# Designs tried in a protein design run: peptides against a protein of PDB entry 5Z08. Part 21

Target 1, 168 residues: chain A of PDB entry 5Z08
Amino acid sequence: RQKDEWAKKTSSLMKQLDWFIGEHLGAMLAAEELGGPVVGELMEIDPDDLSAGFNAHGKLKKATSQPDLDRRQRRIDDIWGPQDEQGQAHKRKRGADEALAASAEMRDLIEQLMNKLVEAGGDNSATYVEIPRESAAARFLVRSKVAMFHPNDARRLRLVDFGRDLDD
Target 2, 222 residues: chain B of PDB entry 5Z08
Amino acid sequence: GLPRLIDAIEEASKIPAKRRQTPIKPTIEKLTTHLYTHGASPDSLLRLADLLTLRNHLDQASLAAITRNLYPSSTVSDEVVLRFIGALGHGQLKPTLALQALFLRWLVMVYHLLENPGVLGQVYGVLFDLLDTAAIRPQLCHLLALVTRRKHVRPFRIQAILTLSRQTGGDPNLTGLLRVFKNYYPEIIVGDATKGRASAFKHPDPQWRQHLDEIQQRRSEA

## One batch from the design tools (peptide; aimed at target 1 F20 M114 L159)

Design b1_p12_7_s4 (made by RFdiffusion4, then SolubleMPNN; from b1_p12_7, 4 letters changed)
Fold by OpenDDE base, seed 3:
Structure b1_p12_7_s4 (fold): chain B 168 residues (1-168), chain C 222 residues (1-222), chain A 12 residues (1-12)
Amino acid sequence: as target 1 above (168 residues)
Amino acid sequence: as target 2 above (222 residues)
Amino acid sequence: SILRQLIEEILS
């Protein structure tokens, strides 16, 4: 009975998380990856405010002499910049694609982190996931104090085990 | 001597750990002991910077150990600085962010030994654009606090820090950097997001500083 | 528990 209630509750929470990732967090993470606003610990920024605030800042970054930053800024401007009517559909599509990619990355990262935690059987050394890059997703989890980097290897990320620190 | 130890490590770094005929750990320990005792010459620093920043088969623990013992016996050249700056940020060929944080910490600790402190001012934009990387932000803000001059305090950078500060919930390191900016332009309105605690940017390792000073003093007597 | 905290932090 308790196991079934826990399973139902976990399933419900996973559905809510999946919804939140898809509807809100993915877009914010995509914005961060593109050099937009960083998702804070307090989700004070409405996705709508992110879109509005980003549009205002996209205009002000003059072309920096660094080609890669200029490409990223161009990509931001191409995705989130002020569009004439014909450009809006393409920008919306690109923005949606980046949000979907960010959502998928976040989902995959959470899944890997949870799987490693289960597989480790209480061995904290075995709970680390190797991340190919520091993504907006990874940074978000660390800022939210949900995950932490390995002290000697920031390519390794683990969930913060809140249960152990309370018993010691 | 130190050059021979570096030679051995350079050769070992080309070979995967599983294919090495001899364990590298004893050689790394000899290197770190030598560095701790004598420091590294400018030439040795450059070679070590390449080992630390270029992709090779050295393990993260060894790279971290070398970085923690990277005492300059003399000055730090622009070339050495640029190796470490070039290793910063995101990329498949770049060092881990943990190692990048150690590099930034090292640059903070040896800032007074730079042959040309202006070199960091020239790459200020590169450093500043990495502030969104949370794993290196504390050390990056500290380095920027040392490097910042009036010419770097531009409206767009002020706004970028303010925006990032809001987004991070008022990261104390960003607040600290904004206070440095305010020293050049007192009229900068530090919004409510910066009312929080600011980092004081204290020396990261007083013991390391003391040991560095001892190594540097031996050079002045020779 | 961690997932719950994650959700709470995200939904906060």
Scores: peptide ipSAE 0.024, ipTM 0.228, DockQ to the pose 0.059
OpenDDE base, seeds 1, 2, 4, 5: peptide ipSAE 0.023, 0.024, 0.024, 0.022; ipTM 0.249, 0.237, 0.411, 0.322; seed 4 fails the geometry check

Design b1_p12_8 (made by RFdiffusion4)
Pose (drawn by RFdiffusion4):
Structure b1_p12_8 (pose): chain A 102 residues (1-31, 98-168), chain B 214 residues (1-190, 199-222), chain P 12 residues (1-12)
Amino acid sequence: RQKDEWAKKTSSLMKQLDWFIGEHLGAMLAAEALAASAEMRDLIEQLMNKLVEAGGDNSATYVEIPRESAAARFLVRSKVAMFHPNDARRLRLVDFGRDLDD
Amino acid sequence: GLPRLIDAIEEASKIPAKRRQTPIKPTIEKLTTHLYTHGASPDSLLRLADLLTLRNHLDQASLAAITRNLYPSSTVSDEVVLRFIGALGHGQLKPTLALQALFLRWLVMVYHLLENPGVLGQVYGVLFDLLDTAAIRPQLCHLLALVTRRKHVRPFRIQAILTLSRQTGGDPNLTGLLRVFKNYYPEIIVSAFKHPDPQWRQHLDEIQQRRSEA
Amino acid sequence: AAFALAVEAIMT
C-alpha cells in the first residue's frame, strides 16, 4: 500500500516543524526561548491529536488553555487555530485535513 | 545594456539617498525606458524582484515605476513568483501594501507566462489567508480566482469566505471568488474579473511576439 | 499564512 509514505512524509514533516519551532519561533515568542518551544509543540500536538479524535463531532475538538497563553494567540493569529466563541480558554484546530472528496 | 543599469540600481539600493554621489532618478528612468522597449529577461526579472521585495533604500516612486514597466520577455519563474508571494501581508521584512497591490496586479497580468503556474496552487493558503487585508483584497481575489482548483475549495475556506463576505457587508470581489468556488461545488449557497489594464496587456503582447523570431 | 500552510501540508 501507499500508506507508510503518507506516514513517512508526516514523520519527516513533523520533525521539520519541530525544528522550526525550536530554532525560530520560540525565540520570537520570548520577545525563555526553550520554554516557548516546548509549550508550542505540546499545544500543537494536543490540538492535532484531538481534531482527528472527534472525526465527525465538531464540538469535542477544544483543548483547555491558560488564560494568557501566547502560543494560542500566535496560532489564532496565524489562522491555524480558533478560540471557542463563547469563551476563549478552549481552542480548536482549523481542520485542514477535512475534504469533501478526501 | 540592461544588466549594467541593474548593477547601478543595486549599488544605489545599498546606501541612503542623500549619501549617493549621484541622483538615482536619471538611472531609474533609463531602466524604465529599457524595460518598456525590450522587456525583462528571466534573470533580470529575478534581480528586479529582489530589489522590489527586499528592504532597501529605494524610494516608493522608483519601485512603483519599475513595477509598472516589468514586462517580461519570455517566461516568469517560480523564483520570481514566490518572492512576490513572500512579500505579501504585514511584517517588518515586507514592502508597502501599495506596492503589494501592484505585485498582485502584475501576477494576474503575467499569469499566462509562468513556467509553472501550479506553483501558485502550492501557496494557495498563503494567498487565501490574506483576504482580510482590505488594501490588497481586490487584487488577491482576482489572482485567487485564476489559481483556484477543486482541491483548494475546502470547507474551512468556504466558511471563512462566507464570514468575511458578511462582515465586510458584501465585498463584490469576495462574491466573485465565491462564484469560482461554486463552479467546483454547486452545493454552495450562491465581479467576473476583467484584465486590470488593457494597454499594458497589449504592450506585453507586442514584446512577447519576439519569441517567435529566430 | 505560510505557517498555516505548513500545518495543512502535515495534515494532508

Design b1_p12_8_s1 (made by RFdiffusion4, then SolubleMPNN; from b1_p12_8, 7 letters changed)
Fold by OpenDDE base, seed 3:
Structure b1_p12_8_s1 (fold): chain B 168 residues (1-168), chain C 222 residues (1-222), chain A 12 residues (1-12)
Amino acid sequence: as target 1 above (168 residues)
Amino acid sequence: as target 2 above (222 residues)
Amino acid sequence: AEFAQMIQDIME
C-alpha cells in the first residue's frame, strides 16, 4: 500500500515536473541560451518573445537574427547582434524549437543525474554526470541548489543529496 | 597552388624589402586571391599563422591583407589558435597591436570552426590579463564573451573588470563582458558606473561570415 | 524555489 501510494505520488510529481519543464521552464531556458534574462529572475517570457531575441539588457528585440542551428550554444552575434526582420512564422517556429530543445535537455539532464545518484550507491565520486557544455539547464539546476559542479571540473555535475545532509 | 605561394612568401619574408630581387606584392595578391576563392587547409593555416605571428620582413599592409582573407576551408587546430594567442601582448617580438586586434577579430569569426574550443578556455588567464590594453580590448572582450564559462568567473576577475570599467569610464565592451559574467552569477552587481550601453558583440563582418559559409559548404560537398 | 522543492519532493 505505501509503495503504491509512493509510486503514484512520484508519478504525479514527475508528470507535474514534465509539464512545468515543457510549458514554462523550457522557454525560459531557451531565452537564457539566446542571451535573454537568467532563469530565476522575474521572467515573463512569452514563447513569442524568444523569436524576437533579446537586447543587451535582456529586453525583447523586435528584430530576429537566425542562429546557426548546428550548435545549440549560439554565437554572441546571434545573441546580441542585429536581428533582421524575418517572417513572424519562422520566428515562432524557431522559438518553439529552441524551447523544445531546452526542455529535452533539461529532462535528459535530470534523468542522468537521478540515474547516477541511484547507481552510485552512496559513492559521491560516482554521482557525477559529465556534461558536454555548461547549458542554461545545468546552470539553473546549480542556482536552484538542486545540483553541484565538481569543485575542480565544471564539466561534472551531480545532484545534491538532500537525504544524506539530514543524517549528518 | 597555395603551398607554393606560401613557400615564396616565406622565403621573401626572410629578406628586407629593399634587398628583394622581386616585389612581393604580386605574390601576396595571388595568395589573398587564392585564400578568398578556396580558403586555407589546416596545414596552410599553420604556415600562415607563423608568417603572421613571427617577426619577419613582411610589411604591415601585407600581413593585414592575409589576415583579412584567412578563410579556413576546414577546421582550425589548437596549434593555429595558440600561435595567434602567443602573438598577443606587448613586446619587441610581438606583432603590432593593430595586427593583434585583427587576429582576435579573426578568432571571433572562426570560433565555431575550432577543433577544440576548450583550448581558449585553457589560456583564459592570458587573454584576461590583456584587458587593460585599450587597442585590443574591443575584440578581446568579444572573444572572452564567447570563451567564458562558469569556471572562469572568479571573484578576482569580477573585481578586475569592475575596477577597469570604472577607470575607463564604463567601456561598453567591459560592460558587455560583465553582463556575460552575470549570466553565470546573477548576483553580480554591475555597479552604477556600468549602467552605460553594453556592447552587443555583433559579428564583426557579416560579409566575411557569408563568404566563409560558402567556402565551408564547398568542403561538405567534396 | 518551487522547482527545487519539486525535485526535493521527488527524491524523498
Scores: peptide ipSAE 0.037, ipTM 0.258, DockQ to the pose 0.163
OpenDDE base, seeds 1, 2, 4, 5: peptide ipSAE 0.034, 0.033, 0.032, 0.033; ipTM 0.478, 0.262, 0.434, 0.488

Design b1_p12_8_s2 (made by RFdiffusion4, then SolubleMPNN; from b1_p12_8, 7 letters changed)
Fold by OpenDDE base, seed 3:
Structure b1_p12_8_s2 (fold): chain B 168 residues (1-168), chain C 222 residues (1-222), chain A 12 residues (1-12)
Amino acid sequence: as target 1 above (168 residues)
Amino acid sequence: as target 2 above (222 residues)
Amino acid sequence: PEFAQLIEEIMQ
């Protein structure tokens, strides 16, 4: 009974987390990845704003057409260069795609972090996930005090152990 | 206690060594022993940061000894961090470059204890502009490797590292930092500059880390 | 703040 209630509660919380990531956090993380404001400075980012991109100062660029290249893989020169006017419809879709990609990255990262915490069996040294890059997702988790980087390796991230503070 | 030891050292620091009535070395040894055993509170850290970063009459060996034993018992405030950052670079009023290297090493080792790691990101430009200073470059690159975020990886900084790497014959620390930049932008063409040996930015002192962890654990039990 | 609380609650 208690295990089933716990499982249901955990499942419900995971659904709420998934919803929050998908509906709100994904767009903000995508904006940060694109050189926009850091999550917490803007409460709401319209996916249409993501399509416009951000200037060097994190301000929304005027809706000039952005090329279809994966914004996450753009050359630094392309990120800072003048963007040519391409069609508005491709922009909205692209903003949505970036938000979805950011959401997926956040979900995957949280899953990996949780799995490592469970697998470590209380060994803090084994709780680190190797991240291929410092993502907006990883940064957000650290800023929110949910995760911590390894003190010697910024490619290693772990969850903050909230459970240990209760038993002491 | 620690505050009284700091008081005595602060007073002694105002007086040239030759004019002191009593040798300061025994008091420094008591301080470093206390720091090694108990660590420093946030308030004590701030006072010690002032002693370490402000020009005074303390000898370099004493300053280095304090820095090597500067274990935080708790968190490290933004104010403490900014004192150390403000002490970096060239200037008549600044600490020696050798001591600055120890400060940077310390910041690397206590990075996980910062109340706000973002403070280092705010002063990123100040840190980055010191990369040409060879004496502090190894520790500076290590700190920057921890601090660097996507917002810091700018074209002009990429070019600056590439230029400096060429000028230094491919300093492994610069190559290491450039690899960190490449993690944010995989498409960064580093050319032949990254084909060389890169620093792995390993923890500078595993024994110091272990001892810090022991001090930090005692705080959680109190 | 709400996100941190949500993660904390999931981890409990």
Scores: peptide ipSAE 0.027, ipTM 0.252, DockQ to the pose 0.272
OpenDDE base, seeds 1, 2, 4, 5: peptide ipSAE 0.027, 0.026, 0.027, 0.027; ipTM 0.263, 0.270, 0.273, 0.428; seed 4 fails the geometry check

Design b1_p12_8_s3 (made by RFdiffusion4, then SolubleMPNN; from b1_p12_8, 8 letters changed)
Fold by OpenDDE base, seed 2:
Structure b1_p12_8_s3 (fold): chain B 168 residues (1-168), chain C 222 residues (1-222), chain A 12 residues (1-12)
Amino acid sequence: as target 1 above (168 residues)
Amino acid sequence: as target 2 above (222 residues)
Amino acid sequence: PAFRQMIEDILS
């Protein structure tokens, strides 16, 4: 009974998380990966501001025609380039693809983190997931205090056990 | 006594107003007067919660009047709480959003009388998912402000509030809830969303509180 | 695999 209730509750939470990742978080993480605002820092990004691209400091860059824009900035400009109808469609598609990719990355990361937590059986040393890069997803989880990097290895990420911190 | 009044209202609730042999309004007035004077026992609260939350033929004014006079004489059980929580949201069988707002307001006002305040924490997700419902958002944010613990403050919820705050043009109730979240995690970067006007989540009705305290005091003397 | 399956089972 309690296990079934826990399973149902976990299921419901995972559905909500999946929905949240797909509907909201993926696009914001994609924006961060594209040099947009850090998810959770710059909340005031109007979707229209997303279209203008971001400088290296996550500030809205005015569309300056400088040709030597970094490949990332070109990607931003390609994603967020001028509002010609065809350009907007390509821009929307590319934005959607990046949001989808970011959503997939976040889902995969959460899955790995959750699996390791369950598999570890209470061994905190076994709860670390090895991450290939510091992604927007990983940074978001750390900033939100849901995950922590290994103190000596930034490639290792684990979920914060909030239940344990409440018992201390 | 109160049980007999509830019996009469339960029977009347099964019958459309146009088909009732007697007007229910005088019985509702007797009920509300009794509730105002004596409060409702746990058993009576459960029965009244069913009358308020289940679809029946009672008019909205009567339901609202009962809710406004729903003074607990003692504690509020988990079962009573769950009846009101189950009545929240959109659906043809659910109470009106106006009545749901009154239920949430009631839960805020009786929060200190809950037998197990943790029950609201268990259904936190259900409550949180209703934040997009504008009609109940003020009272819902207030209730969530009371219920929120560190375990509930999750990244996805932080982001959901922030997103909804933007979409609503900075609803002060959402800003207030976000400040509650920030109290648990000061490092939460809430940006300009916290610079706006926030609700202070003051008691919704000081007179109702005073009268509740008088009813509760009589219980301690008995 | 178990968590993915759980998510898939939840989403199915």
Scores: peptide ipSAE 0.017, ipTM 0.250, DockQ to the pose 0.061
OpenDDE base, seeds 1, 3, 4, 5: peptide ipSAE 0.016, 0.015, 0.012, 0.012; ipTM 0.262, 0.279, 0.236, 0.324; seed 4 fails the geometry check

Design b1_p12_8_s4 (made by RFdiffusion4, then SolubleMPNN; from b1_p12_8, 8 letters changed)
Fold by OpenDDE base, seed 2:
Structure b1_p12_8_s4 (fold): chain B 168 residues (1-168), chain C 222 residues (1-222), chain A 12 residues (1-12)
Amino acid sequence: as target 1 above (168 residues)
Amino acid sequence: as target 2 above (222 residues)
Amino acid sequence: PAFRQMIEEILR
């Protein structure tokens, strides 16, 4: 009975998490991957500021600077470039596709992290997921204090053990 | 006194207007004058809440007039609050949405007189789920702005407001509520969902507030 | 923080 209630509650929370990832976090992570503001650092992005693009430091580029030929900047400009009606539709579609991709990456990462935590049976050394890259998703989880990198290997990520940290 | 006026109105409320032997308007005027001068005691306030929230034969103008003069002389009980909250939403037995908006406005204006402000936090979900109701949304957002605590700011609610904000074209009241949420969770991006100016949730009626303060002061001197 | 709380609640 208690296990079933826990399972139902967990399932409900997972659905809420999935929804949050899909509807909010994915777009923000996509923006970060595209050189936008870091999720959780720059909280006020004016949509107009998003359209202007971000420099390598995540600062708003002034509209007057020459489109830097960098593929990432082109991708930002392709996503956020001038509001021609046809260009906007293509940009919105690309933005949506990137948000979907970011959402999928975050979902997969969280799933892996949770699975490893369950499989480890309390062995913290076995809780690490190997990440192929330091993604916006991975960075977000670390900034949120949900996950931690291995001290010696930034390719290994684990969930923070919230059960142990409450006793210390 | 006020109890006798309430008795007369309660009896009249049971009878359709066309079947009343005496017009109720003079009694309503006496009631509203009394309320304006002296306010309502907790007991009288509860009785008036029932008159306002329960289906009866009182006309909308009379109900609105009572609500506009519903000055508490003391505190507002949980029971009174729950009567007004229970009257919110869609249903044949519920008050009109216009009257519900007045109730929400009243709750905003008397929020500082609640015996237990936490009661609104307990019904937060009920209030939040009514945000789709456009007619009451302005006052509802204002009330939620007062009631919201960190425990209420959940991801699903953040998203619900963001979605509703997009659907409404950026309702300033929703933007205002999102700003309140952002105070608890700074990571919430308000701008992407809401290009509009946020409501400041100022006191709805400064004159009403001043008069309430005068009524409350008289009690402290007695 | 909200995200952390969600994950924390899932992991509890």
Scores: peptide ipSAE 0.120, ipTM 0.314, DockQ to the pose 0.320
OpenDDE base, seeds 1, 3, 4, 5: peptide ipSAE 0.084, 0.111, 0.116, 0.110; ipTM 0.276, 0.301, 0.297, 0.298

## One batch from the design tools (peptide; aimed at target 1 Q2 A7 R164)

Design b2_p13_1 (made by RFdiffusion4)
Pose (drawn by RFdiffusion4):
Structure b2_p13_1 (pose): chain A 102 residues (1-31, 98-168), chain B 214 residues (1-190, 199-222), chain P 13 residues (1-13)
Amino acid sequence: RQKDEWAKKTSSLMKQLDWFIGEHLGAMLAAEALAASAEMRDLIEQLMNKLVEAGGDNSATYVEIPRESAAARFLVRSKVAMFHPNDARRLRLVDFGRDLDD
Amino acid sequence: GLPRLIDAIEEASKIPAKRRQTPIKPTIEKLTTHLYTHGASPDSLLRLADLLTLRNHLDQASLAAITRNLYPSSTVSDEVVLRFIGALGHGQLKPTLALQALFLRWLVMVYHLLENPGVLGQVYGVLFDLLDTAAIRPQLCHLLALVTRRKHVRPFRIQAILTLSRQTGGDPNLTGLLRVFKNYYPEIIVSAFKHPDPQWRQHLDEIQQRRSEA
Amino acid sequence: APTLREALRAALA
């Protein structure tokens, strides 16, 4: 099957993203850098793992967030995540993976 | 003759205007005239794109003059297209929004000359996420309308464009893009973009006809 | 053909 290539591509891409977060983004978030990188990654991992865990239940895809988390503000500003409209302490990913003809 | 002019504009591009041993306006005009007559080669386009896209000491009027006369001879590379894409939106590295509107207008006018038109499809999300920026929204919509293929019409983009249409009170450029979306998915709840400058289209055609000569 | 969600699940697992 062609499945593990979609796995190989994802494991390769995940590493490239973590490298970008550590090398470039954490430092930008500080204005320590290492702390910002770890929290951003944990948050993205939690965000992505849940979006698929819901499959169809669009309502269950929110993760609890500290009050003034800069990582969530960046992710919302970059249009990769969205706050819950009723309260801003839960967050969801934008669901890039969902496709009508997937 | 053209590369020499670019070499001069590149050097002047590195130092402030008052420190220039010569006024640059006469040299900018020579470049503008040459581009009007002969077009820009693929390589000269790349160098001009760097001058238009990177922060330098060139003034707005000179950059706009160059952008307006950026008729390609032959084709437009991905290297050129991506530089203009990367120049879009807000950020300290990026050019003014006014120049960004000119670049987007230019990409629509030269869309048929891209060596790899699919490259715009590979950055579709970069273009789309910028629709909120009103200063460049009309030009963004026209370009997105040419670039949209079925694979791009995803539910999250459908919802985002609908929300933006409601919040802006109904931008006709947004509804024009939604029309293109509906062509791929008629299930969706319901300006046919014209060429932005016909004279420029005509002048480009004249310059492009030289490619048939040998 | 594998979907994107299946691939993400296998990679994250």

Design b2_p13_1_s1 (made by RFdiffusion4, then SolubleMPNN; from b2_p13_1, 5 letters changed)
Fold by OpenDDE base, seed 3:
Structure b2_p13_1_s1 (fold): chain B 168 residues (1-168), chain C 222 residues (1-222), chain A 13 residues (1-13)
Amino acid sequence: as target 1 above (168 residues)
Amino acid sequence: as target 2 above (222 residues)
Amino acid sequence: KPTFYEALREALE
């Protein structure tokens, strides 16, 4: 029964998170991954704003157009500098693609974290997920106090066990 | 040998100083002498990293002495690096900020011996988010200056450094890190607050470097 | 204790 309630609560939370990730958080995480503001400093990043880029002050620049090179390694000016109309449509699409990718990364990370928590059966040592890199998603979860790094291994992330208070 | 000294210190670390039958200081001195003479193997480094980073009953002077003599005889594994990175930041279970500064200094001094320097790049944000911690900022900026690649230079991090630089009155270490960022993105406007003297991030201890080189050379000859 | 969702929401507010 408790596992089923936990599973239902988890499922409901996952649906709400999935919606939140898809509608808001994915774009914000993508912005952070692209060098935008840290999630929580800007609550509303329009996907169109992701396409516009951010200035050196972390403020949205006017939307610019550049193509499929791994944007994560582009120059700040190339990422956020002024470009023409045809480029805006490609940037919107790419901004949407980056938001989708960030959403997928967050979903996958949450799923792994939740699965490990369930599988561990109360063994805190078994609740850690190995993360291949520090992502905006991982950082967000840690900043949110939802996840924590292993004290001796920054590649290992676990959920903060909020559920133990339900068994008391 | 070194493993037996580590064993003795590990056992002593479990016991409060007031409850130890024998003083640990002589064993620490033997350990530090051995480390100074021979360095630490990868396996010994891992064990010592655990002693340094995990909460135990060792005194701060002993931990600092071990850290100052933590000469790798070989390479430094990802696991050893991650122990030190995991020990950074605020928390009751974490080492003191003074000891964390020594760890960061150590990572700077052994950076060229890392088996995978990319491991630090994977935890770049963890390091970067600690820049507001004044006690570790000098060594942290130096380490970040070594670790920073184009992929890490992002607008939010530029803005974070600029903001923190203004708040700190233009900390030379932050200015130095911002210059590293500017090497990847020349268009970064370093505001007037950052026109001050930047740290050159020189090697923090030339004598330590020389001694490390001597230890490393002995291994290549064996 | 704030739920995971509340903690996430607070971090987003």
Scores: peptide ipSAE 0.030, ipTM 0.271, DockQ to the pose 0.035
OpenDDE base, seeds 1, 2, 4, 5: peptide ipSAE 0.026, 0.026, 0.028, 0.025; ipTM 0.269, 0.268, 0.251, 0.270; seeds 4, 5 fail the geometry check

Design b2_p13_1_s2 (made by RFdiffusion4, then SolubleMPNN; from b2_p13_1, 6 letters changed)
Fold by OpenDDE base, seed 3:
Structure b2_p13_1_s2 (fold): chain B 168 residues (1-168), chain C 222 residues (1-222), chain A 13 residues (1-13)
Amino acid sequence: as target 1 above (168 residues)
Amino acid sequence: as target 2 above (222 residues)
Amino acid sequence: KPTFYEGLRLALE
């Protein structure tokens, strides 16, 4: 009975999370990946700041080189720009595809983080997931204080164990 | 009916105001009048939540007017709640902070109508992390005061509020939230942060509450 | 080992 209720609650939560990722977070993460605003940070992220990415601590990297500002800005404009009728379908499709990709990346990352936390059996060193890049998904989780980077390795991300940090 | 009004607004929301064939304001007024009189069904409420939270070409005054008249005729689903929560924070894609404050105020006012109040407890961390955003902090603290349970009161959050309270010069809303925390852990040393004036987290709009109760009563009689 | 998500999906089916 309690296991079934917990399973139902977990299922409901996962469905809600999946919905939230698919309907809202994915598009916002896609926008961030495309040089759009950072999800959850106050900073008037200039499109230029988004192109610079975030450091291991989820802080904006200072734009060293003016990279592909034009390509990212075009993608933001494609997602959020004035929908001209003919370009709208392709832009919507591309925006939708990027939102779907961002949603998939977030889902996968959350899954990996949760699995590592469960598998670690309490070893904090074993809870780190190796991330291939500082994705909008990873940055969002860090900004939301749900995850943290390894202090010495920005490629390693773990869930914040709110239970353990209190028992130590 | 309400669905047709929402259809018209949804279609208009796709088009910049300057390119609309017809002004949307009369339709918004009809919508808000209908909402004031009858409230929104769960299905209509979901559609309106999308209009309010997703980026579209509706003006801020119209969005605010809809939010101020967003009376549920029934319960508020988790899906509706999560739409409003997802709209919080900073980002070009997110609603304005002023509109977010209205959403939080709305969540406070309809908290008793949530199908699952526990949904807000599940996103407690997301809400808590927005406390540094001054524009939404009053309503956010009020919502957190309703949502907070013993499981949410953790040392790191206590310290975070204490730090933020010091940084803000003792924001009364943070002091109010700390008092809520202290109800669960009386041993919390809040120091000088609780010596100040605390918000009582009174209902934001008694007239709105009364009108909501009238709409809800009609449902119970039907 | 089925991932936590796969285990949840399977438990929901």
Scores: peptide ipSAE 0.017, ipTM 0.298, DockQ to the pose 0.080
OpenDDE base, seeds 1, 2, 4, 5: peptide ipSAE 0.015, 0.015, 0.017, 0.019; ipTM 0.286, 0.274, 0.290, 0.283; seeds 4, 5 fail the geometry check

